# Peptides against a protein of PDB entry 6B4E, part 41

Target 1, 295 residues: chain A of PDB entry 6B4E
Amino acid sequence: TNFDKISKMFWHYKDKIAQIKQDIVLPIKKADVNVRNLLSRHKRKINPKFGQLTNSNQQLFKIQNELTQLINDTKGDSLAYHWILNFIAKAVVHQAETEVRVKPESALPLGKLTLYLLVQFPELQELFMARLVKKCPFVIGFTCEIDTEKGRQNMGWKRNNENKWEDNTSYDERMGGILSLFAIITRLQLPQEFITTTSHPFPIALSWHILARICNTPLNLITNTHFVILGSWWDAAAVQFLQAYGNQASKLLILIGEELTSRMAEKKYVGAARLRILLEAWQNNNMESFPEMSP

## One batch from the design tools (peptide; aimed at target 1 C215 Y245 G246 L255)

Design b2_p20_7_s3 (made by RFdiffusion4, then SolubleMPNN; from b2_p20_7 with T3S E6Q R12L L16I H20L)
Fold by OpenDDE base, seed 2:
Structure b2_p20_7_s3 (fold): chain B 295 residues (1-295), chain A 20 residues (1-20)
Amino acid sequence: as target 1 above (295 residues)
Amino acid sequence: SASASQEELEKLEKEIEEIL
């Protein structure tokens, strides 16, 4: 694992967030009143759509079509188009932090919707990854120390209005929700209409990178959160990961489930205990995946 | 899901040997 490369990727996306603010968000505040009014109306129509997702493919397709129309309405103004995509990127990640956090299986319809939008609107890809890395650096296997304020900020920790750090459980759950969404996206097939014309923007290889980079992370930087997000990833993608990489996948699952947990046994992390349970279930031929969506 | 190619699997095997 080349940690210098990972750090460069991390800072690239941090810089991208700053660029988005300067080049997209701030300019719209000075844009024509008609453009601002259009975007305000579209924002109000788009925001509820993510909460309208169910386990129904029919409902998913309806929402996909509605969002596609709303986004296409902004293409006449490049700045407006990029603003609405950035809004969508933020909204999707927010949905992962709130809904997927409490209902992990909701990552499947959200992931399908997100993957569709990422392919339909390629400019969303960089905006979405920048938001993911800012909120959950684990999506690229980045880890730093959290003993400093800056370290905690880099790892996506939030402070409340009283300048207190969020609760450890809240942080773990948010990271788990975001990573579940990303894991789902990496293991989904492209929609049928795109399979022959487009490459997958975030393929299953990115899941490999997450696992491998975490395994190679210095042990003094490994926290309960690492095991929580590995468990979230496992529920979301382990079955499909095994299908994709076969024996190599098995080796890596054993490394995270057995070797990494054993090396950290003295810490008695709750997340590590859960990951061992998932490993044991797999060894007993009881590996589960999220249920497929209904027609 | 599309399975990884043999060349990709060989690359991944080498990466596994470098893990931990």
Scores: peptide ipSAE 0.226, ipTM 0.828, DockQ to the pose 0.614
OpenDDE base, seeds 1, 3, 4, 5: peptide ipSAE 0.214, 0.080, 0.215, 0.067; ipTM 0.824, 0.689, 0.823, 0.701

Design b2_p20_8 (made by RFdiffusion4)
Pose (drawn by RFdiffusion4):
Structure b2_p20_8 (pose): chain A 295 residues (1-295), chain P 20 residues (1-20)
Amino acid sequence: as target 1 above (295 residues)
Amino acid sequence: SFLELTEEQQEELEEAEELL
């Protein structure tokens, strides 16, 4: 892995976040009354819909239809359309770092909803990917030091209610939740309305890149967070990863489960212990996936 | 059948095995 290229990719998405602020977010303050009213009303209607998802496919379709109508209502104004898509991208990532953090299997319905929106509204793709990278750089394998304040900001760290950094557990759980949503999206087939006509925008190869880049990361930059996101990724996508790459995926899963954990054993990382348990469960023919969605 | 790895992905896997 050429980590200079990974850094260039990271800063490309960081620049995109700045561009979104300059060209989408700030100009909306100067939009006409009709646009402001529509966006104010629609953002209120959109916000709770992500938490209304359940394990039921019928409920997923209902929420998809409601959101499609609300988003289509904004298409008469390119700026308003891009603003509401940016709002949705932020809301989906927030849902991942909150609900998916507590309930990892809720990543499956949320991933299906997000993938549907990503192909129904393709302008969402760049907005969503930039948001994921800004908030969880592990989705592209970016890692930098966090000894400095800027490094902590680069890696997606947050502060609590007193300018102190969130504890390591809170950060690790958030990263797992965000990365679990992206991992679900990479292993999902497109919905039927698009599977016959469209290329998957974030395919399974992106999961290969995450694993390979963590395994190629300098060991002095590996933390408990790398093991936690790999465990979260495993729960969300290891079964389909094997279906896609076979013996090669098996080699990579062994590498992360046996070798990456062994090399970092002195650190006694909690996430490394769980990744070893997941490896042993697979070796005992008991690899799990999230239960498929109910009717 | 299974998806094939690109040359770059093969190289990255070989380097990761050597490193770890």

Design b2_p20_8_s1 (made by RFdiffusion4, then SolubleMPNN; from b2_p20_8, 7 letters changed)
Fold by OpenDDE base, seed 3:
Structure b2_p20_8_s1 (fold): chain B 295 residues (1-295), chain A 20 residues (1-20)
Amino acid sequence: as target 1 above (295 residues)
Amino acid sequence: SFLQLSEEELKELEEAEKKL
């Protein structure tokens, strides 16, 4: 694992976030009043839709169509278009931080919606990835020390109004929620209408990199969060990952579930204990996946 | 059929196997 390359990628997306603010978010404040009004209305219509997802494919398709129309309404103005996509990127990640963290299976409809939008609107891809990396660097296998303020900030830790860091549990759950969404996206097949026309923007190989890079991370940097997000990934994608890579997938699952947890046993991480349970379930031929969506 | 690992993915796996 080339961690220098990963670090460069991390900082690339940090720079992208700064660029988005400078080139998209700030300029729209000076845009024509009609554009600002349009975007305000669209924002209000878009925001609730992510929470309206259910296990129903019919509901998913309805929301996909509604969002598609709303986004298309902005295409006549490049700045407005990019602004609405950036808004969507933020909203999706926020939904992962809030809803998916408490109901991991909700990542499936959210992931399907997100993947559809990523393919339908390619400009969303960089905006979304930048937001993901900023909020959850684990999505690219980036890890740094968190015993410094800057390290914690880089790893997506939040501070409250009193400049106090969020609780470890809150951080772990947020990271788990975001990673669940990302894991789902990586293991989903493209919608049928796109399979022959485009490549998957975030393929299953990205899941491989997450697992492998965590395994190769210096052990002194491994925290409970790493195991939490691995567990979240496992619930979201392990079945499909095994289907994709077979024996090679098994090796990597054993490495994270058995070897990495064993190497860190002295820490008694709760996340590691859960990952062990998932490993054992797999060994007993009882690996579960999220239920498929209904028609 | 299963996906074949890239050279990078294979190297990552080998490194992990050696480390752990």
Scores: peptide ipSAE 0.737, ipTM 0.972, DockQ to the pose 0.930
OpenDDE base, seeds 1, 2, 4, 5: peptide ipSAE 0.730, 0.731, 0.734, 0.736; ipTM 0.971, 0.971, 0.972, 0.972

Design b2_p20_8_s2 (made by RFdiffusion4, then SolubleMPNN; from b2_p20_8, 8 letters changed)
Fold by OpenDDE base, seed 3:
Structure b2_p20_8_s2 (fold): chain B 295 residues (1-295), chain A 20 residues (1-20)
Amino acid sequence: as target 1 above (295 residues)
Amino acid sequence: SFLQLSEEELKELKEAEKKL
């Protein structure tokens, strides 16, 4: 694993976030009043839709169509279009931080919706990835020390209004929620209408990199969060990952589930204990996946 | 059929196997 390259990628997306603010978010404040009003209305219509997802494909398709129409309404103005996509990117990640963290299986409909939008609107891809990396660097296998303020900030830790860091549990759960969404996206097949026309924007190989890069991360940088997000990934994608890579997948699952947990046993991480349980379930031929969505 | 690992993916796996 070339961690220098990963670091460069991390900072690339940090720079992208700054660019988005400068080139999209701030300029729209000076845009024509009609554009601002349009975007305000669209924002209000878009926001609730992510929470309206269910295990129903019919509901998913309805929301996909509604969002598609709303986004298309902005295409006549490039700035407005990019603004609405950036808004969607933020909203999706926020949904992962809030809803998926408490109901991991909700990542499936959210992931399907997100993947659809990523393919339908390619400009969303960089906006979404930048937001993901900022909020959860684990999605690209980036890890740094968190014993410094800057390190914690880089790893997506939040401070409250009193400048107090969020609780470890809150951080772990947020990271798990985001990672669950990303894992789902990586293991989903493209919608039928896109399979022959485009490549998957975030393929299953990205899941490989997450696992492998964590394995190759210096052990002194491994925290409970790493195991939490690995567990979240496992629930979301392990079955499909095994289907994709077979024996090679098994090796990597053993490395994270058995070897990495064993190497860190002295820390008694709760996340590691859960990952061990998932490994054992797999070894007993009882690996579970999220239920498929209903018609 | 299963996906074949890229050279990078294979290297990452081998490194992990050696490390752990």
Scores: peptide ipSAE 0.726, ipTM 0.970, DockQ to the pose 0.931
OpenDDE base, seeds 1, 2, 4, 5: peptide ipSAE 0.673, 0.715, 0.701, 0.701; ipTM 0.963, 0.969, 0.967, 0.967

Design b2_p20_8_s3 (made by RFdiffusion4, then SolubleMPNN; from b2_p20_8, 6 letters changed)
Fold by OpenDDE base, seed 4:
Structure b2_p20_8_s3 (fold): chain B 295 residues (1-295), chain A 20 residues (1-20)
Amino acid sequence: as target 1 above (295 residues)
Amino acid sequence: SFLQLTPEEQEELKEAEKKL
C-alpha cells in the first residue's frame, strides 16, 4: 500500500473542497437575482427527493426522472449547474449521515439513485468524491492520528456550536452511514441504459482498496471506527464482493474479520466484536445482504 | 468468472497477509 499516494489523494480532495467554495458557492451569492431564485426553488424541490426513496424501483425511477429534469433546467448556466450538483453531493452525503446511519438498508435505494446521477452527470463525480473524502476519509483508506485537533478534523470529526467534539458513538455511526452508501455504490451494476457506453465511476475495486488499506494501516492508528465501518461495509457489500473476487475476496475477508480483530483484541472494541459475529455468520453459510428492491 | 486482481491489488493483499 502506497500511503503517500493515498495522502496525496486525500489532500487533493481537501483542496477541491476549498476550490468548490471559491469557484462555485461564493460566486452564486453574487449572481443575478433570477439565477439565485431559480436555484432556491430547485434546492427546495431537490432536497426532499432523497427522503422520498423507498424499497421500490418504481419510486426510484420516478425520483431519477424528476431530479434529471431539475438538474437539466440549470445546464444553460455552467455556474448554476455546478452549484446544483455540489448541492446534490452534499445532500446525498447528509442523507447517509442521518438516514443510512439509523437504517443501513436505505443505502441501497440511495446508492442506486446516486450511481445513476454520477453517470448521467459526470461532473458530479469529483464533487461527490471530494465531499465523501472530507466527511469520511475511510472511503479511500486514509487514516491519520486523532490525538490532535487537526488530526480529528482530517478524519471528519465535527464540533458543535460550543466547540465540543461529537461523541464517539455519533462519529462511528456517521462514518458507518457514509461508508455503507459508498460500499453500495461500488457493488452496484450500472443501470442498463449505461452498461455498454460507460465505465463504472466507482467500481468494486474501490471496496478492495478500502479493506486492504485498512489492513495495511499501522495498528497504532486503528480505532473502533475502523471496525465499525468495516462492519457497515460488510453488511452492504460482502456478498457481492465474494461474488466478484472469489477466493481472493475470502482471503481479504478473513484478514479483516479474523486476523485484524485478533491483533486488536486487547482493545475490546465493540465494532470488532460485531465484525467477528459477521465473520462467524459467513463461516456458517449465513451471510446476509440487504434485501433487493421491489419492482 | 471472477475478477482478476491488478498488480496493485495483489500487492495490497500480499502485504496484508504478511503483516497480519
Scores: peptide ipSAE 0.765, ipTM 0.978, DockQ to the pose 0.928
OpenDDE base, seeds 1, 2, 3, 5: peptide ipSAE 0.763, 0.763, 0.764, 0.764; ipTM 0.977, 0.977, 0.978, 0.978

Design b2_p20_8_s4 (made by RFdiffusion4, then SolubleMPNN; from b2_p20_8, 8 letters changed)
Fold by OpenDDE base, seed 5:
Structure b2_p20_8_s4 (fold): chain B 295 residues (1-295), chain A 20 residues (1-20)
Amino acid sequence: as target 1 above (295 residues)
Amino acid sequence: SVLQLSEEELQELEEAEKKL
């Protein structure tokens, strides 16, 4: 594992967030009133769409079409277009932090929608990844110490208005929600209309990197959160991961589920205990996946 | 069909196997 490369990638996306603020968010505040009004209306129409997702593909397609139309309406102004995509990126991640956090299986329709949008609007890819890395550095396998204020900030910990850190459970659950969404995206096939024309923007290989990079992370940096997000990943993508990589996937699943958990046993991490249960379920030929969506 | 590992993916796996 090239940790220097990972660190550079992490800081690249941190810089991207700053750039987005400078080049997209701030300028739109000074844009023409008609543009601002358009974006305000579109924001209000777009925001509820993510909560309207169900286990229905029909409903998904409806929402995809509606969002596509709304986004296309902004293409006449490049700044407006990028602003609305950035808004969508933020909204999707927020949905993962809230809804997916409490209902992990909701990652499937959200992931399908997100993947569609990422392919349909390629400019969303960098905006979305930047937001993901900022909120959940685990998506690229980045880990740093959290015994410093800066380290916690880098790992996506939030502070309230009183400068109090969020509780560990809240952090773990948020990270799990975000990682579930990302895991789903990596294991989804492209929509049929794109398979022959477009490469997958976030392929299953990114899941490989998450697992492997966590395994290779110095053990003194491994926390309960690592195991929580691995468990979230497992629920979201383990079945498809095994299908994709076969025996090599099995090796990596054993490394995270058995070896890594064993090496960290003295910590008695709750997330590690759950991951071990998932491993055991797999060993008993009872690996579960999220149910497929209805027509 | 099973995906073949890239050089990077293989190296990451081998490192993990040695470490753990």
Scores: peptide ipSAE 0.742, ipTM 0.972, DockQ to the pose 0.936
OpenDDE base, seeds 1, 2, 3, 4: peptide ipSAE 0.741, 0.740, 0.740, 0.741; ipTM 0.972, 0.971, 0.971, 0.971

## One batch from the design tools (peptide; aimed at target 1 H209)

Design b2_p21_1_s3 (made by RFdiffusion4, then SolubleMPNN; its pose is not in this set)
Fold by OpenDDE base, seed 1:
Structure b2_p21_1_s3 (fold): chain B 295 residues (1-295), chain A 21 residues (1-21)
Amino acid sequence: as target 1 above (295 residues)
Amino acid sequence: DEELQKLLEELEKKLEELEKQ
């Protein structure tokens, strides 16, 4: 694992967030009143749609079409278009932080919607990835120390209005929710209409990178959160990961489920205990995946 | 994928090291 490369990627996306603020978010405040009014209306229409997702493909397709139309309405102004895509990127990640964290299965319809939008609107890809890395660096396998304020900030910890850090459980759940969404995206097939024309923007290989990079992370940097997000990834993508890489995937699953948990046994991490349960379920041929969506 | 192959090799090496300990 090239940790220098990972660090460079991390900081690239941190810089991208700053750039988005400077080049997209702030300039729109000075834009023409008609553009601002359009975006305000569109924001109000777009925002509730992510919460309207169900385990229904019919509902998914409806929302996809509605969002596509709303986004296309902004293409006449490049700044407006990029602003609405950045809004969507933020909204999707927010949905992962709120809904997916408490109902991991909701990652499937959200992931399908997100993947569709990422392919339909390629400019969303960098905006979305930047938001993901900012909120959950685990999506690229980045880890740093969290014994400093800067370290915690880099790892996506939030502070309240009183500058108090969020509790460990809240952080773990948020990271798990975001990673579940990303894991789902990596293991989904492209919609049929795109298979022959477009490559997958975030393929299953990115799941491999997450697992391998975490396995190679210095043990002194491994926390309960690492095991929590590995468990979240497992629920979201382990079945499809095994289908994709076979014996090679099995080695990685054993490495995280058995070897990494064993190395950290002295810490008695709750996340590690859960990951061992998932490993044992797999060893007993009881590995589960999220249920497929209804027609 | 060359990057995947390199990662696999590193992972296999690490797995072997962990199994020996």
Scores: peptide ipSAE 0.075, ipTM 0.728, DockQ to the pose 0.061
OpenDDE base, seeds 2, 3, 4, 5: peptide ipSAE 0.042, 0.062, 0.053, 0.050; ipTM 0.713, 0.721, 0.718, 0.718; seed 3 fails the geometry check

Design b2_p21_2 (made by RFdiffusion4)
Pose (drawn by RFdiffusion4):
Structure b2_p21_2 (pose): chain A 295 residues (1-295), chain P 21 residues (1-21)
Amino acid sequence: as target 1 above (295 residues)
Amino acid sequence: STTAATPEQQEWLNEMEEELD
């Protein structure tokens, strides 16, 4: 892995976040009354819909239809359309760092909803990817030091209610939740309405990049967070990763489960212990996936 | 090694990444 290229990719998405603020978010303050009213009303109607998802496919379709109508209502104004898509991208990532953090299997319905929106509204793709990378750089394998304040900001750290950094546990759980949503998206087939006509925008190869880049990261930059997101990724996508790459995926899963954990053993990382348990469960023919969605 | 992957494993990961790109 050429980590200079990974850094260039990271800063490309960081620049995209700045461009979104300049060209989508700030100009909306100057939009006409009809646009402001529509966006104010629609953002209120959109916000709770992500938490209304359940394990039921019928409920997923209902929410997809409601959101599709609300988004289509904004298409008459390119700026309002891009603003509401940006709002949705932020809301989905926030849902991942809150609900998916507490309930990892809720990443499956949320991933299906997001993937559907990503192909129904393709302008969402770049907005969503930039948000993921800004909030969880591990999705492209970016890692930098966090000894400095700027490094902590680069890696997606947040502060609590007194300018102190959130504890390591809070950060690790958030990162696992965000990365779990991206991992579900990379292993999902497109919905039937698009599977016959469209290329998957974030395919399974992106999961290979995450694993390979963590395994190629200098060991002095590895933290408990790398093991936590790999465990979250495993729960969300390891079964389909093997279906895609076979013996090659097996070699990579062994590398992360046996070698990466062993080389970092003195650190006694909690996430490394769980990744070893997941490796042993697979070796005992008991690899799990999230239960498929109910009717 | 400086990474979780040995030199041999790094070559293998690069080959796989070239195939995917």

Design b2_p21_2_s1 (made by RFdiffusion4, then SolubleMPNN; from b2_p21_2, 13 letters changed)
Fold by OpenDDE base, seed 3:
Structure b2_p21_2_s1 (fold): chain B 295 residues (1-295), chain A 21 residues (1-21)
Amino acid sequence: as target 1 above (295 residues)
Amino acid sequence: YDTALSPEEQKWAEEQLKQLE
C-alpha cells in the first residue's frame, strides 16, 4: 500500500471541499435574486426525497424521476447546477449519517438512487467523493492518528455545542452508516440504461482498496472504528465481493475477519468481536445480504 | 457488475495480500 498516494488523495479532496465553498457556495450568495429563489425552492423539494425512499423500486424510480427533473431545471445556469449537485452530495451523506446508521439496509435504496444520480449527472461524482472523504476518510482507506485535534478533525470527528468531541459510539455509527452507503454503491450494477454507455464511477475495486489499505494500516492506528466500518462493509457488500473476486476475496475476508481481529485481540474492541461473528457466520454458510427491494 | 480489476489492480491486490501474509 502506497500511503503517500492515499494521503495525497485525502488532501486533494480536502482541497476540493475548500474549492467548492469558494467557487460554488459563496458565489451563489451573490447571484441574482431569481436564481437564489429558484435554488431555495428546489432545495426544499429535493431535501425530503431521500427520506421518502422505501424498499420499493417503484418508489425509487419515482424519486429518481422527480430529482432528475428538479436538477435539469437548473442546467441553464452552470453555477446553479453545480450548487444543486453539491447540495445533493451533502444531503446523501447526511442521510447516511442519520438514517443508514440506525437502519443499515436503507443503504440499498439510497445507494441505488445515488448511483443513478452519479451516472446521470457526472459532475456529481467529484462533489460526492469530496464530501465522503471529508466525512468518512475510511472510504479511501485513509487513517491518521486521532490523538490530536487536527487528527480527529481529519478523521471526521465532530464536536458538540460545548466543544466536546462526540462519543465513540456516535462516531462509530456515523462512520458505519457512510461506509455502508459507499459499499453498497460499489457493489451495485449500473442501471440498465447506462450499462453499455458508461463505466461504473465507483466500482467494486474500491471496496478492495478499502479492505487492503486497512489491513496494511499500522496497527497502532487501528481503532474500534476500523472494525465497525469493516462490519458495516461486510453486511453491505461481502456477498457481492465474493462473487466478484472469488478466492482472492475469500483470502482478504479472512485477513480482516481473522488475522486483523486476532492481532488486535488485546484491545477487546466490540467492533472486532462483531466482525468475528460475521466471519464465523460465513464459515457456517450463513453469510447474509440485505434483502432485495420489491418491484 | 463492473467488478473486474484491471491488470494493474490485480497485481497490486496480489502484492497487498503477500504483504499481509
Scores: peptide ipSAE 0.072, ipTM 0.756, DockQ to the pose 0.075
OpenDDE base, seeds 1, 2, 4, 5: peptide ipSAE 0.032, 0.035, 0.025, 0.027; ipTM 0.715, 0.720, 0.633, 0.676; seed 4 fails the geometry check

Design b2_p21_2_s2 (made by RFdiffusion4, then SolubleMPNN; from b2_p21_2, 13 letters changed)
Fold by OpenDDE base, seed 5:
Structure b2_p21_2_s2 (fold): chain B 295 residues (1-295), chain A 21 residues (1-21)
Amino acid sequence: as target 1 above (295 residues)
Amino acid sequence: YDTPLSPEEQKWLEEQLAKLE
């Protein structure tokens, strides 16, 4: 029953991606020339903003304000508004799979920016989640076999222009980067201006879902990638997760760090070895989180 | 078996998930 629900959710977002293409992306190509020009200009201004993030809150606020203004400029046209939000959703995920994968701590400023935008523009939430699930099904704890072409596609594997699958390391790192971003979002507090009026769109409970669902995944479907993304999640959110759920969180961390790694020991997964190290560090009272951003 | 969790652990996790969903 649980896996059926997860599968249903997975396919819901796959359908959403198709719907976005049909109802947002394609129609804009036939829209008024003024609208197309507006969106083209905005796209060029928006795209570099995500790469301009640093560990500075001042820089973050600057970018938040700039993006807010740019998005607000499109609200007069519903289609344009949704198009720009979809573009942002894609850009954020792209930033995660390219930059965060090599610099995990960059997930923090990116996550803060994203969370702000998700609250400020609620219509972004469905668009963003759909893109996340498409690129990294692990964000909802979905797993399927990758022995088939369709299975690999469903799990977010990419092919190059010559139809060659990406290598395992590249896939693992991309998944880790995306999952890091999502994990950060789930453990961040809402901005002060929203904390009393709005519920968190992607709360820490979603991190619980990821861990629990992976623990319940049939062992024959568990790969090195699962351990890689668990390690990425751990670095991003384990401290806050323990703060949120206390002893229950501890039990789940032990399950993934000790039990799951032990059950898969024969595979000698590098990701599993790293996760074991993280567990041991925690057991020695050395669990760490990303450093806070500067003022 | 086919899961790293004992039956009791699996049941517990399912119950926790149900509370959070």
Scores: peptide ipSAE 0.033, ipTM 0.687, DockQ to the pose 0.792
OpenDDE base, seeds 1, 2, 3, 4: peptide ipSAE 0.027, 0.029, 0.028, 0.024; ipTM 0.647, 0.669, 0.678, 0.662; seeds 3, 4 fail the geometry check

Design b2_p21_2_s3 (made by RFdiffusion4, then SolubleMPNN; from b2_p21_2, 8 letters changed)
Fold by OpenDDE base, seed 5:
Structure b2_p21_2_s3 (fold): chain B 295 residues (1-295), chain A 21 residues (1-21)
Amino acid sequence: as target 1 above (295 residues)
Amino acid sequence: SSTAATPEEQKWLEELEKQLE
């Protein structure tokens, strides 16, 4: 693993976030009143839709269509279009931090919706990835020290209004939620209407990168969070990952489930214990996946 | 070992990662 390359990628997306603020978010505040009013109305209509997702494909398709119409209404103004996409990117990640955090299986409908939007509106891809990396650097396999304020900030730790860091459990759960969403996206097949014309924007290879990069991370930087997100990834994508890469996938799953957990056994991380249980379940031919959505 | 993977495993992972890029 070339960590210099990963670091450059990380900072690229950090810069992108700053650019988005400067070039999209701030300028829209000074835009024409009609544009601002349009975006305000659209924001209010869009925001609740992510929480309206269920295990129903019918509901998913309804929401997809509604969002498509709302986004298309903004295409006449490039700034408005990019603003609404950035809003959607933020909203999706926020949904992962809140709902997927406590109900991992909700990543499936959210992931399907997100993948559809990423393909339908390609400009969303960079905006979404930047937001993901900002909130959860694990999505690109980036890790740094968290013994400094800057390190914690880089790894997506939040502070409250009193400048107190969030609890470890809260951080772990948020990271797990975001990574679950990303993992689901990487293992989903493109909608049928796009399979022949479009490449997958975030393919299963990105899951490979996450696992490989974590395996190559210096042990002194490995935390409980790493094991938590690996467990979240496992629940979300391990079955499909094995289907995609076969024996090579098996080797990598053994590396994270057996070797990495063994090397860190002295730390007695709860996340590592869970990952070990997942490995053992797999070894006993009992690997589970999220249930498929209903019609 | 300073890394989670053995040196041999690390090389293997790096090679496979490059193939997927």
Scores: peptide ipSAE 0.032, ipTM 0.618, DockQ to the pose 0.888
OpenDDE base, seeds 1, 2, 3, 4: peptide ipSAE 0.028, 0.018, 0.032, 0.032; ipTM 0.674, 0.523, 0.707, 0.701; seed 4 fails the geometry check

